# Designs tried in a protein design run: peptides against a protein of PDB entry 3J47. Part 23

Target 1, 121 residues: chain A of PDB entry 3J47
Amino acid sequence: IRLTNQLKSLKGLQSKLKDVVEYLDKVINKELPINHTILGKLQDVFNLLPNLGTPDDDEIDVENHDRINISNNLQKALTVKTNDELMVIYISNLVRSIIAFDDLIENKIQNKKIQEQRVKD

## One batch from the design tools (peptide; made by RFdiffusion4, then SolubleMPNN)

Design b1_p12_3_s2 (from b1_p12_3, 5 letters changed)
Fold by OpenDDE base, seed 1:
Structure b1_p12_3_s2 (fold): chain B 121 residues (1-121), chain A 12 residues (1-12)
Amino acid sequence: as target 1 above (121 residues)
Amino acid sequence: TDLIEQLDKLLS
């Protein structure tokens, strides 16, 4: 019972990973539009993956060197993408803060004019 | 209105 449930769960995970690969291939081929919500969830999954580029020092087969290079390139590409996304969020928040400060200044000038009119009446 | 011109009007 326990082993059969673990095998069923692993087969279910393998099916979901295959569906993700098929989705990414369709997006790369421009058969489907880019969905930012799906890409964000995939990025969260990749950020939770241990560094696939640290082989525990006990199995340096020559076939692992190409997989390690691919993993390191993927991790570097994900890090660059995350940095660019954080930079866009930072700039957007900075611009929003400047606009909110501009609106605050205009509101204070208007309030000052209204008070000066009320003191003259 | 320029932000600088608005700031100058607030400080005056």
Scores: peptide ipSAE 0.019, ipTM 0.628, DockQ to the pose 0.009
Fold by OpenDDE base, seed 2:
Structure b1_p12_3_s2 (fold): chain B 121 residues (1-121), chain A 12 residues (1-12)
Amino acid sequence: as target 1 above (121 residues)
Amino acid sequence: TDLIEQLDKLLS
């Protein structure tokens, strides 16, 4: 029972991976428009993959080594792109926080000046 | 106004 359920789940995953490949081929061939929401979810899936470049050192066929290097280069490119996008968001949020802090300081200075005027009158 | 100049005015 447990082993049959694991094999059924693995076959289900294989079918879903095939559907993703067929989708990507249609996008590459310009048969379908680029969907940024689907591509973003695929990028998230890639960023969650273990390093495909560490098969335990005991079965490297030369054809697998080139595929592993290509997969690692793709994974690295997706990770770098994600880090650059996150950096732009981080800097944008930091700048917004600095502006909000600047406005808070200016408001506090103006309130201090108004209080000092009211004590002189 | 420079943020540093505003901080100095707040502490003074």
Scores: peptide ipSAE 0.020, ipTM 0.606, DockQ to the pose 0.009
Fold by OpenDDE base, seed 4:
Structure b1_p12_3_s2 (fold): chain B 121 residues (1-121), chain A 12 residues (1-12)
Amino acid sequence: as target 1 above (121 residues)
Amino acid sequence: TDLIEQLDKLLS
């Protein structure tokens, strides 16, 4: 029962992966518009994949070498793209923090001016 | 306003 359920789940995953490949092929062929939300979710899935590029050195049959190289190049490309996206998010958060600090300084200057006016009145 | 000019106004 448990093994049969695992095999059913794996077959379900294989079907879902096929649907994703067919979707990506349609996007590459410009048959469908690029959906950034779907691409972001695919990146999250690929970031959760174990390093497909480090099969422990004990099972490299030569027929898997091309698949391993494709997976390594894909994982490296996704890691670089994820780093670039994280860099843009980091810069955006840094800019937001600078603006919030600027607003804090302006609010402190205004509060100082209001206190100085209240002491003169 | 430059952030530096605002800091100078706060410290003065």
Scores: peptide ipSAE 0.021, ipTM 0.623, DockQ to the pose 0.009
Fold by OpenDDE base, seed 3:
Structure b1_p12_3_s2 (fold): chain B 121 residues (1-121), chain A 12 residues (1-12)
Amino acid sequence: as target 1 above (121 residues)
Amino acid sequence: TDLIEQLDKLLS
């Protein structure tokens, strides 16, 4: 039962990967327009799979060496681009956290002044 | 106001 379910899930994943390849071939052949949302999701998949294109050094047929180098260069380029995008998001979140901390400090100062006034009256 | 000036005012 468990092994049969794993095999069914893997066959389902293989079918979805085939649909993605067929879509990319149609885009390369200019049969379909470039969809930036689909390309963005594909980039996310490649970033989650950092080992797609390091065949273990033990089976490099000389004819695959150029395809391996192209795959590794593409993966490296996708990883660098995603790191730059994540850095911009990180800096933006850091700035928002600093502003929220500034607002918290000003609120605490105002609350302290209101309490000091209530003790004098 | 600068965040540093606000911190100094909170600690005073």
Scores: peptide ipSAE 0.021, ipTM 0.620, DockQ to the pose 0.010

Design b1_p12_3_s3 (from b1_p12_3, 7 letters changed)
Fold by OpenDDE base, seed 5:
Structure b1_p12_3_s3 (fold): chain B 121 residues (1-121), chain A 12 residues (1-12)
Amino acid sequence: as target 1 above (121 residues)
Amino acid sequence: NDLIKQLEKILS
């Protein structure tokens, strides 16, 4: 019973990881728009994974302390880079939203001028 | 910059 439940949970996790990979592939291929909320959650998951770049924990010997520090520093550097990239994309979307808002204001002003001309004729 | 420095440290 316990082992069967663990295997079922692991299969469920594997399915979710596959769905994440498929989503990332669609984003890379520009088939889907970048969702910053999903990328932020993926970044949080990567930040919670202590072992991205440690070879399997099956060799306990004193040389691992420098490798753990290098892995943590690499992960931190990847996190900072990803955060900077997300910030640039966020700013780019904010600028696009401001431009679209300016175009909306100009369209409203033009529509008002056209209505004021039609009332004078 | 920091990523490049960490990669350089791993390759050295």
Scores: peptide ipSAE 0.032, ipTM 0.653, DockQ to the pose 0.022
Fold by OpenDDE base, seed 3:
Structure b1_p12_3_s3 (fold): chain B 121 residues (1-121), chain A 12 residues (1-12)
Amino acid sequence: as target 1 above (121 residues)
Amino acid sequence: NDLIKQLEKILS
């Protein structure tokens, strides 16, 4: 039952990916107008999949070299942009964690001083 | 440019 549901979900994903490829082919062939909203969502998918679109160096036919270089440069540019965005989030969370740690240390020092005063009275 | 705008938004 669980494995059959996973296989069904994977087949559903494969069908959706095929529909996306067919859409892109129609846009490349100028059969459909460019939709910037769909292209933006595809960029989000490529940002989540940084290893998709590096052709293995072993299948490069010389006639496709310029298209492959453009695709690899685009994928690299998208990956760099996503890494920069993740770096900003990481630094922001690090700074928040340091501030929260400093507040915890100050609270611990204050609580210790209050206990030492109560033992002297 | 986008990195700077994200930093400005977090500091704001």
Scores: peptide ipSAE 0.026, ipTM 0.630, DockQ to the pose 0.022
Fold by OpenDDE base, seed 1:
Structure b1_p12_3_s3 (fold): chain B 121 residues (1-121), chain A 12 residues (1-12)
Amino acid sequence: as target 1 above (121 residues)
Amino acid sequence: NDLIKQLEKILS
C-alpha cells in the first residue's frame, strides 16, 4: 500500500512535469501565447529547486558536465530574469511614491490656502 | 521642477 501510493504520486509528478515541458515547447514554437502567470509560477518552482549545479562530489561522470553547464546557464538566466523583474517593480514603486508625494504636496497647498481664507473671513 | 517649486511654497 505505501509503496504503491509513492509510485502513484511519482507517476503523477512525472505526468505534470511532462505537461509543463509540452507547454513550454508549444510556447517556444509560438503555438501558444506567453502566459506570464504560468511563467511566474514556473520561476517560483525553479527558485525552490536545490542548486542543480552542485551534484554532491560523489558521481562526476563526464556526461554530467554538460548537464551541470546547462543547469548553471539556466540558473544564471533565471537569476537575471528575477533581477530585471525586481528592478521593474522597484522603479514602478518609486515612481508611484513620487506621484503620491506630489499629490500630497498639492493637497497640502490647497488646504493651507483654504485655511488662510477662513482666518480672513 | 514643479515638485521642487511646490515644496518651496509649502515651506514658505
Scores: peptide ipSAE 0.017, ipTM 0.544, DockQ to the pose 0.009
Fold by OpenDDE base, seed 4:
Structure b1_p12_3_s3 (fold): chain B 121 residues (1-121), chain A 12 residues (1-12)
Amino acid sequence: as target 1 above (121 residues)
Amino acid sequence: NDLIKQLEKILS
């Protein structure tokens, strides 16, 4: 029972991964528009994957070396892209913080002018 | 290129 459920779950995961590959192929072929929300969620999934490019030092199979290199290059590419997206978010938050600070300064200047007018009247 | 376009969209 437990092993059958694990195998069923793994087959379900394999089907979902196939659907993701088919979606990505359609996006690469320009058959579908790029959905940045889906791509962001796929990046989150890949960032949650165990490091596919640490061979556990115990499986010297030459066929795994090419898969490990592809997974390492993919993980590095996803990490770089995630860092670029985080950099955009960081700069955006910095700009918003500067604008909010400028608005706060202007509001303080205006409030000071209003108080100085009320003291003259 | 995509980073620059995202920045342009946020500053716009």
Scores: peptide ipSAE 0.026, ipTM 0.612, DockQ to the pose 0.023

Design b1_p12_3_s4 (from b1_p12_3, 6 letters changed)
Fold by OpenDDE base, seed 2:
Structure b1_p12_3_s4 (fold): chain B 121 residues (1-121), chain A 12 residues (1-12)
Amino acid sequence: as target 1 above (121 residues)
Amino acid sequence: KDIIEKLEKLLS
């Protein structure tokens, strides 16, 4: 019973992966419009996959080597895109921190001027 | 005003 359920689940996953490949082929061939919501969810799935291209086994046949190179190129492209998106977030947070710091400095300068005026009256 | 100019004015 448990092994039959695992095999059924794996066959279900294989069918879903085939449906995803067929969808991507139709998008590449311009048969379907690009859906950014679907592509975003696929990117999230690929970012959660373990590194499918760690060649930690010195026994990979030439056919597996080409598949590993394709996987590594895809992972590298996704990593670069993720790093660029994170860089924009980090720059935005840095700019917000600089503005908040500038406002703090301006408030301290204003408080210093108010104190200097009160000492002259 | 540059943040540096503001800091210089605060420290003076």
Scores: peptide ipSAE 0.030, ipTM 0.717, DockQ to the pose 0.009
Fold by OpenDDE base, seed 5:
Structure b1_p12_3_s4 (fold): chain B 121 residues (1-121), chain A 12 residues (1-12)
Amino acid sequence: as target 1 above (121 residues)
Amino acid sequence: KDIIEKLEKLLS
């Protein structure tokens, strides 16, 4: 019962992530109008995700603010470094939780097999 | 073995 509900919740999360991707593809293909409320909620989700690499800051015009760019680059570098450190801690805790859950499942499978053998003897 | 396959064997 509890494990079935957790598996159902994980399958439900996977389905919702697929629905979000399909929605974004329809918006990119101009099949749906841009909804700024949905994009704002997606931006909130991405701001809660560890910064999984900046693809390509290969175009910010080189004219007129060396002091603002140094402060923004330092704040960006500190934010990236802090997010990467927190990501490693988060992934490590997630992996430990998955291993402990797999061990619990294996122990329950072994106990079920031992009971089924005792009922056949 | 996938955790999902292990769970399916517990529920059968």
Scores: peptide ipSAE 0.023, ipTM 0.623, DockQ to the pose 0.042
Fold by OpenDDE base, seed 3:
Structure b1_p12_3_s4 (fold): chain B 121 residues (1-121), chain A 12 residues (1-12)
Amino acid sequence: as target 1 above (121 residues)
Amino acid sequence: KDIIEKLEKLLS
């Protein structure tokens, strides 16, 4: 049951990704006008992907080299931007964890001092 | 090694 539902969900995602590619191809071929709202939402989706690997340079037909370089540069720029945004979040979480650890050490020191005072009285 | 993979490794 769980595996069948996961496979169905992945097939549904694959179909939606295919529909997005077919839309982008029609925009590239000037069959459809550029919709900046749709392109903005696609950029948001790319910014949620942790690593869009550069398409391997080994399958590139020489006639598409300029379009592929522009696409690769855009993917690389989006990936770098996303990595920088995530890095700021991770540093902020690390700083919060260090502060929380310092507070735990100070609380442990205070509790030890209170116990040592109660044994002297 | 991706920057994300390096940061995830530092937080784990």
Scores: peptide ipSAE 0.017, ipTM 0.520, DockQ to the pose 0.046
Fold by OpenDDE base, seed 1:
Structure b1_p12_3_s4 (fold): chain B 121 residues (1-121), chain A 12 residues (1-12)
Amino acid sequence: as target 1 above (121 residues)
Amino acid sequence: KDIIEKLEKLLS
């Protein structure tokens, strides 16, 4: 019973992974429109994957060269995406600092005007 | 108003 349930769960996961590949192939071939909500969820799954690009240094089979290239391409794509996300955070912090500085200058101008009015009364 | 024009107005 326990082993049969594990095999059923693994077969169910394999079927879902196949459906994801078939979906991505249809999107690449322009048979389906790009759905950003589905792609966002797939990216969240990839961010939860352990780094699939440490081949344990113990199986140099020539068939692993294509898997190593796919893994390196996936790592490079994840690194580029992470750098773009970090860049957006840095730009957002820079923009917040510029706005806060502009508001500080406006507050100083208003305070100067209020003081000049109080000295004339 | 540009930040530069605001600074010039604060310094005058």
Scores: peptide ipSAE 0.033, ipTM 0.733, DockQ to the pose 0.009

Design b1_p12_4_s1 (from b1_p12_4, 6 letters changed)
Fold by OpenDDE base, seed 3:
Parts: structure tokens; C-alpha cells; sequence
Structure b1_p12_4_s1 (fold): chain B 121 residues (1-121), chain A 12 residues (1-12)
């Protein structure tokens, strides 16, 4: 249930992102008038996106060096945080699988002992 | 079980 809902939500997000790209292409091609309210909200979304842009190697202007260092540090911090969160989820699922395996072994041993007792009576 | 829990605790 939770994983299927997450997959459905991601597919819904992917569809909406495609609709936004198609809207932008129509605005670039002058098929639709520029809506400044939609453009402002899209700018707010881009300003909230982590600056995951690799600077294309072609504009080393001296004022961007501090912004590039802050962007690279934020990208690195988000990558580390995401890796740590995935590691905790992985370990939690591994531990659950091991406990379930141990319970299966113990149940198999107990069932074998009960069968051996029933053959002696 | 306990040995494997101890190895997981060393990875955290």
C-alpha cells in the first residue's frame, strides 16, 4: 500500500512536470501569451530547487565563486543526507528480514521436535 | 542472530 501510493504520486508528479514542459514550449513558440503569474510561481519553484546545476565550464566570472562553493556544499550535504536516510531504511529492512528468518528457523525446529514426539507415542 | 546484530551495530 505505501510503496504503491509513493509510485502513484511520483507518476502523477512526472505527468505534471511533462505538462509544465509542454506549456513552456508553447510559450517559447509564441502559441500562448506569457502568463506572468504562472512564470512567477515557476521562478519560485526554481528558487526552491537545490542548485544541482554543474556550472557548465564556460562562465568563470569571479562573483560566482562563492555561489558555486555554496551550491557544491549544499549539493554535497543533500547527497550525504539522502545516502544516510537510505542507509537507515536499508538497515531497518535488513534487521526485519533477519528477525523473520530467525523466527522461521525456530518454528521449523519446534515443528520437528513436535513430529519426533508424536512418532514416539 | 546476535552476532549479525552486533555486525550491523558496527556499521552504524
Amino acid sequence: as target 1 above (121 residues)
Amino acid sequence: LQELLNEIQKLL
Scores: peptide ipSAE 0.067, ipTM 0.738, DockQ to the pose 0.017
Fold by OpenDDE base, seed 1:
Structure b1_p12_4_s1 (fold): chain B 121 residues (1-121), chain A 12 residues (1-12)
Amino acid sequence: as target 1 above (121 residues)
Amino acid sequence: LQELLNEIQKLL
């Protein structure tokens, strides 16, 4: 019973991974529009993946070295892309916060001038 | 200042 349930869960995960690959292929082929929410969640999954490029030192087949280098390059490229996207979002939010603060200061100065006029009348 | 910040925000 436990082994059959684990095998069923693993087959279900394999099916979902296949559906993700098929979706990515359709996006690459321009058959589907880019969905940023799906890509963001996929990036989160890749950022939570352990470094698949550190096999513990017991299976250095020379054919795995090229796949390990490709995996490490892909993980590095995804990390750089995620960092650049986060930096753009951070700078945009910082700029918005500065503008909103300047508008608040200007509104406060105007309100103070209006109150000082009302106290003189 | 605000005009320059609005132009930067359009480039991001």
Scores: peptide ipSAE 0.070, ipTM 0.764, DockQ to the pose 0.016
Fold by OpenDDE base, seed 5:
Structure b1_p12_4_s1 (fold): chain B 121 residues (1-121), chain A 12 residues (1-12)
Amino acid sequence: as target 1 above (121 residues)
Amino acid sequence: LQELLNEIQKLL
């Protein structure tokens, strides 16, 4: 009973991962628009994955070397993506700061004009 | 994005 439920849960997880790949393929092929919320949630899932690149020191078999290389490449791909996202956030915050500075200058100019008008009346 | 997808496909 427990093993059958674990196998059913694992098959359900594999199906969901396949659906995510199919979605990403459609986004890359421009068949669907990029949904940043889905990509953010996908990143959260990968950041919560156990570090597949730490060999738990207990089985040095040749099958682990390919998994370690795939994990290191996945971590690199996630690091590049995280850097691109941080750059977009940084640029967005910079643009917001420039707009807020422009609004502050315009408010200062308007306040000066109002004071000059009050001195003429 | 494409690099990330290629690495996910290697894990499946």
Scores: peptide ipSAE 0.030, ipTM 0.674, DockQ to the pose 0.060
Fold by OpenDDE base, seed 4:
Structure b1_p12_4_s1 (fold): chain B 121 residues (1-121), chain A 12 residues (1-12)
Amino acid sequence: as target 1 above (121 residues)
Amino acid sequence: LQELLNEIQKLL
């Protein structure tokens, strides 16, 4: 259920991103008038995105090939960071599950002792 | 429990 909902949400985001690209293509082709309110909201979204592909504006010179490598290195670094964050969340959930299992065992032992006392009275 | 928590803390 949870994984299916995450996949559905990601597919919904992908569809919306495609609709935004198609809208921008129609605006570039002059098929639609420029809506400054939509462009302002898109700029806000781009400003909230981690810098996935702006090389720091302090060295303009060397080939379109290095910009693709820098973008791939940033994407790889973000993938590693996301994997490490997901690993910490996974371990935290595992620890919580182990504690809950230990508490269940202790509760079963206590319930057994209470039943054995009630049979002796 | 405490020994298992110590082993998990060594993996972090």
Scores: peptide ipSAE 0.062, ipTM 0.732, DockQ to the pose 0.016

Design b1_p12_4_s2 (from b1_p12_4, 6 letters changed)
Fold by OpenDDE base, seed 4:
Structure b1_p12_4_s2 (fold): chain B 121 residues (1-121), chain A 12 residues (1-12)
Amino acid sequence: as target 1 above (121 residues)
Amino acid sequence: LQDLLEEIQKLL
């Protein structure tokens, strides 16, 4: 259920992103008038995105090939960081599951002791 | 339980 909902949400985000690209293409092709309110909201979204492709503005020189490599290196670094964060969440959930299992065992032992006492009275 | 928590803390 949870994984299916995450996949559904990601597919919904992908569809919305495609609709935004199609809208921008129509605006570039002059098929639609420029809406400054939509552009302002898109700028706010881009300002909230981690810098996935602005090399720090110190040293403009050398080739469209290096910008693709820098974008790929930043994307790789973000993928590693996201993997490490997901690993910490996974370990935290594993620890919680182990504690809950230990509490279940202790509760079963206590319930058995209470039943053995009630049979002796 | 405590030894397992210590082992998990060494992996973090």
Scores: peptide ipSAE 0.070, ipTM 0.742, DockQ to the pose 0.016
Fold by OpenDDE base, seed 5:
Structure b1_p12_4_s2 (fold): chain B 121 residues (1-121), chain A 12 residues (1-12)
Amino acid sequence: as target 1 above (121 residues)
Amino acid sequence: LQDLLEEIQKLL
């Protein structure tokens, strides 16, 4: 019973990780808009992952100090990269919002001129 | 920083 529940939970986690990868691939391919909330949650997941630095050494005694430094450096590099990416996306959305606001102001001015002309005819 | 400015310029 306990082992079967752990296996079911692990399969459920694997399915969710696959859905995240498929979402990221669609975002990279520009098929979907970048969602800041999903990227923030992905950053939280990377910050909570202990040991992204050991998929490839299941053999032998290299000092726990170098593994901690590599894992901390990889986590720091991923956090910096993700922060820079989020900053680019944030600035891009801010600029798009400013352009859309400028277009809204221009459309409002044009609509006002059209109404003023209709009152003179 | 430089790659960031280039990516902002591609979005304008």
Scores: peptide ipSAE 0.066, ipTM 0.700, DockQ to the pose 0.020
Fold by OpenDDE base, seed 3:
Structure b1_p12_4_s2 (fold): chain B 121 residues (1-121), chain A 12 residues (1-12)
Amino acid sequence: as target 1 above (121 residues)
Amino acid sequence: LQDLLEEIQKLL
């Protein structure tokens, strides 16, 4: 249930991102007037996006060293968080596999007992 | 064992 809901939510997010791109293309093509309220909210979303850009190797200005350390620390923190989330999913799937294996063993034992009873009658 | 694994599966 949780994984199917996450996949549905991700597909919903993908559809919404496509609708945003189509809206931006219409604004660029002057088919729609610029809505400053939508643009402000979109700027807030971009400001909340992790700076996952590798700084293009061509602007070593001395003010970027603290921003590079903050970006690398944020990227590292997001990588750790993603690894922890994947570990929880892995453990959940391992537990499901162990339960399914136990159920298979029990079903095999029960089927063997039923066959041994049918040979005695 | 199975009951404990099912409880863990409900929490994850």
Scores: peptide ipSAE 0.081, ipTM 0.774, DockQ to the pose 0.019
Fold by OpenDDE base, seed 1:
Structure b1_p12_4_s2 (fold): chain B 121 residues (1-121), chain A 12 residues (1-12)
Amino acid sequence: as target 1 above (121 residues)
Amino acid sequence: LQDLLEEIQKLL
């Protein structure tokens, strides 16, 4: 029973990973528009993956060295992309905060002028 | 200033 449930769960994960690959292939081929919410969640999954480029020192087959370099390059590319997206979000939030602060200052100046007029009448 | 910051925010 436990082993059959684990195998069923693993097959379900494999099916979902295949659906993700098929979705990415359709996005690369421009058959589907880029969905930023799906890509962000996929990046979160990749950022939670252990370093697939550090096999513990017991399986250095020379064929794994190219796969390790590809994995490290992919992890580096995903980290750079995540950093660039976080920088864009940070700048956008900073700009929004500046606009909101300027509007607050203008509203405060207008309210002060209205109060000074009411004290003169 | 605000109009320019809103245009930058539309490009990001």
Scores: peptide ipSAE 0.086, ipTM 0.774, DockQ to the pose 0.017

Design b1_p12_4_s4 (from b1_p12_4, 6 letters changed)
Fold by OpenDDE base, seed 2:
Structure b1_p12_4_s4 (fold): chain B 121 residues (1-121), chain A 12 residues (1-12)
Amino acid sequence: as target 1 above (121 residues)
Amino acid sequence: LQDLLQEIQSLL
């Protein structure tokens, strides 16, 4: 259930991002009028995004080196956190699969005992 | 086995 909901949420986000790109392309091509309210909301979203980019090698001013190291440390920390969360989900699913397999073995043993009793009667 | 696996599942 949890993993299916996360995948559904991610697919929903991907669809919305595609609709935003298609809107921006239509605005650039002058097929739609510029809506300054939508553009302002998109700018707010971009300003809330952590700097996850490697700066293109052409913007290495000495003042940016500390900001680049902080950005790379943030990206690494987010990657590690995401990996740990995925590992916990993987272990949880593995444990559920082992329980379901144990239940199948026990059900097979019980069914065999019932069948052996029916052959003796 | 099941009780131990259920305990592990409750901690995750």
Scores: peptide ipSAE 0.114, ipTM 0.793, DockQ to the pose 0.018
Fold by OpenDDE base, seed 4:
Structure b1_p12_4_s4 (fold): chain B 121 residues (1-121), chain A 12 residues (1-12)
Amino acid sequence: as target 1 above (121 residues)
Amino acid sequence: LQDLLQEIQSLL
């Protein structure tokens, strides 16, 4: 249930991001007027996003070195966190598969006992 | 075994 809900939420986010890109493309192509309120909200979203980019190697300004280190440390921390979360999900799915296999073995044993009873009657 | 695995599954 949890994994299916996470996948559904991620698909919903992906669809919404696609709608935003299609809107921006229409604005760039002058098919729609620029809405400053929408652009301001998008800018607020981008300002709240962790800088996950490798800094383009072309901004060698000494003032960016601290921002580069913060972004690389944040990207690394998010990668580690994501790996730990995926490991927990993997273990949960493995446990579920073992339970389902145990239930299959027990059902097979029960079916064999029922067949052995039907051969004795 | 099954009960312990179900308990672990409920915690994850």
Scores: peptide ipSAE 0.098, ipTM 0.787, DockQ to the pose 0.018
Fold by OpenDDE base, seed 3:
Structure b1_p12_4_s4 (fold): chain B 121 residues (1-121), chain A 12 residues (1-12)
Amino acid sequence: as target 1 above (121 residues)
Amino acid sequence: LQDLLQEIQSLL
């Protein structure tokens, strides 16, 4: 259930991101008027996005070295957190597979006992 | 074994 809900939520997010791109393209093409309230909220979303890119290697100004280290540390921390979350999901699926395997063994043992009893009658 | 695995599954 949880994984199906996560996949549904991710598909929903993908659809919403597509709707936002299509809206921005229409605004760029002057098909729709600029809504400053929508643009302000999108700018807030972009400001909350971590810099997931390496800065292109062509502007190493010495004042950016502390910001680059903070960005790399944040990216590393997000990667570690994502890895830990994926590990918990993996362990959960492994546990479910072990339970399903144990239930299969028990069902096979019961079916064998029922067959052995039917051969004695 | 099953009871412990079900408890772990409920916590995850």
Scores: peptide ipSAE 0.097, ipTM 0.786, DockQ to the pose 0.019
Fold by OpenDDE base, seed 1:
Structure b1_p12_4_s4 (fold): chain B 121 residues (1-121), chain A 12 residues (1-12)
Amino acid sequence: as target 1 above (121 residues)
Amino acid sequence: LQDLLQEIQSLL
C-alpha cells in the first residue's frame, strides 16, 4: 500500500512535469502566448529547487560536468530574472509611496488653510 | 509631479 501510493504520486509528478515541458515548448515555438502568471509560478518552483550544481561529491561522472554547467547557467539566469522582477516591483511601490506622500502633504496644507479660515471667522 | 509619476508607473 505505502509503496504503491509513492509510485502513484511519483507518476503523477512525472505527468505534471511533462505537461509543463510541453507547455514551455509550445511557448518557445510561439504556438501559445506567454502567460506571466504561469511563468511566475514556475520561477517560484525553480527558486525552491535545491542547488542542482551540487551533486553530493560521490558520483562525478565526466558526462555530468556539462549538465552541472547547464544547471548553474539556468539557475543564474533565473536569479537574474527574479532580481529584475523584484526591482520593477520595488520601483513601482516606491513611486506609489511618493504619490501617496505628496497627496498627504497637499491634504494637510488644505486642512491647515481651512482651520486658519475657521479661526478668523 | 503626480501625473508624471502615474505615467512612469503605467509603463512599468
Scores: peptide ipSAE 0.102, ipTM 0.788, DockQ to the pose 0.017

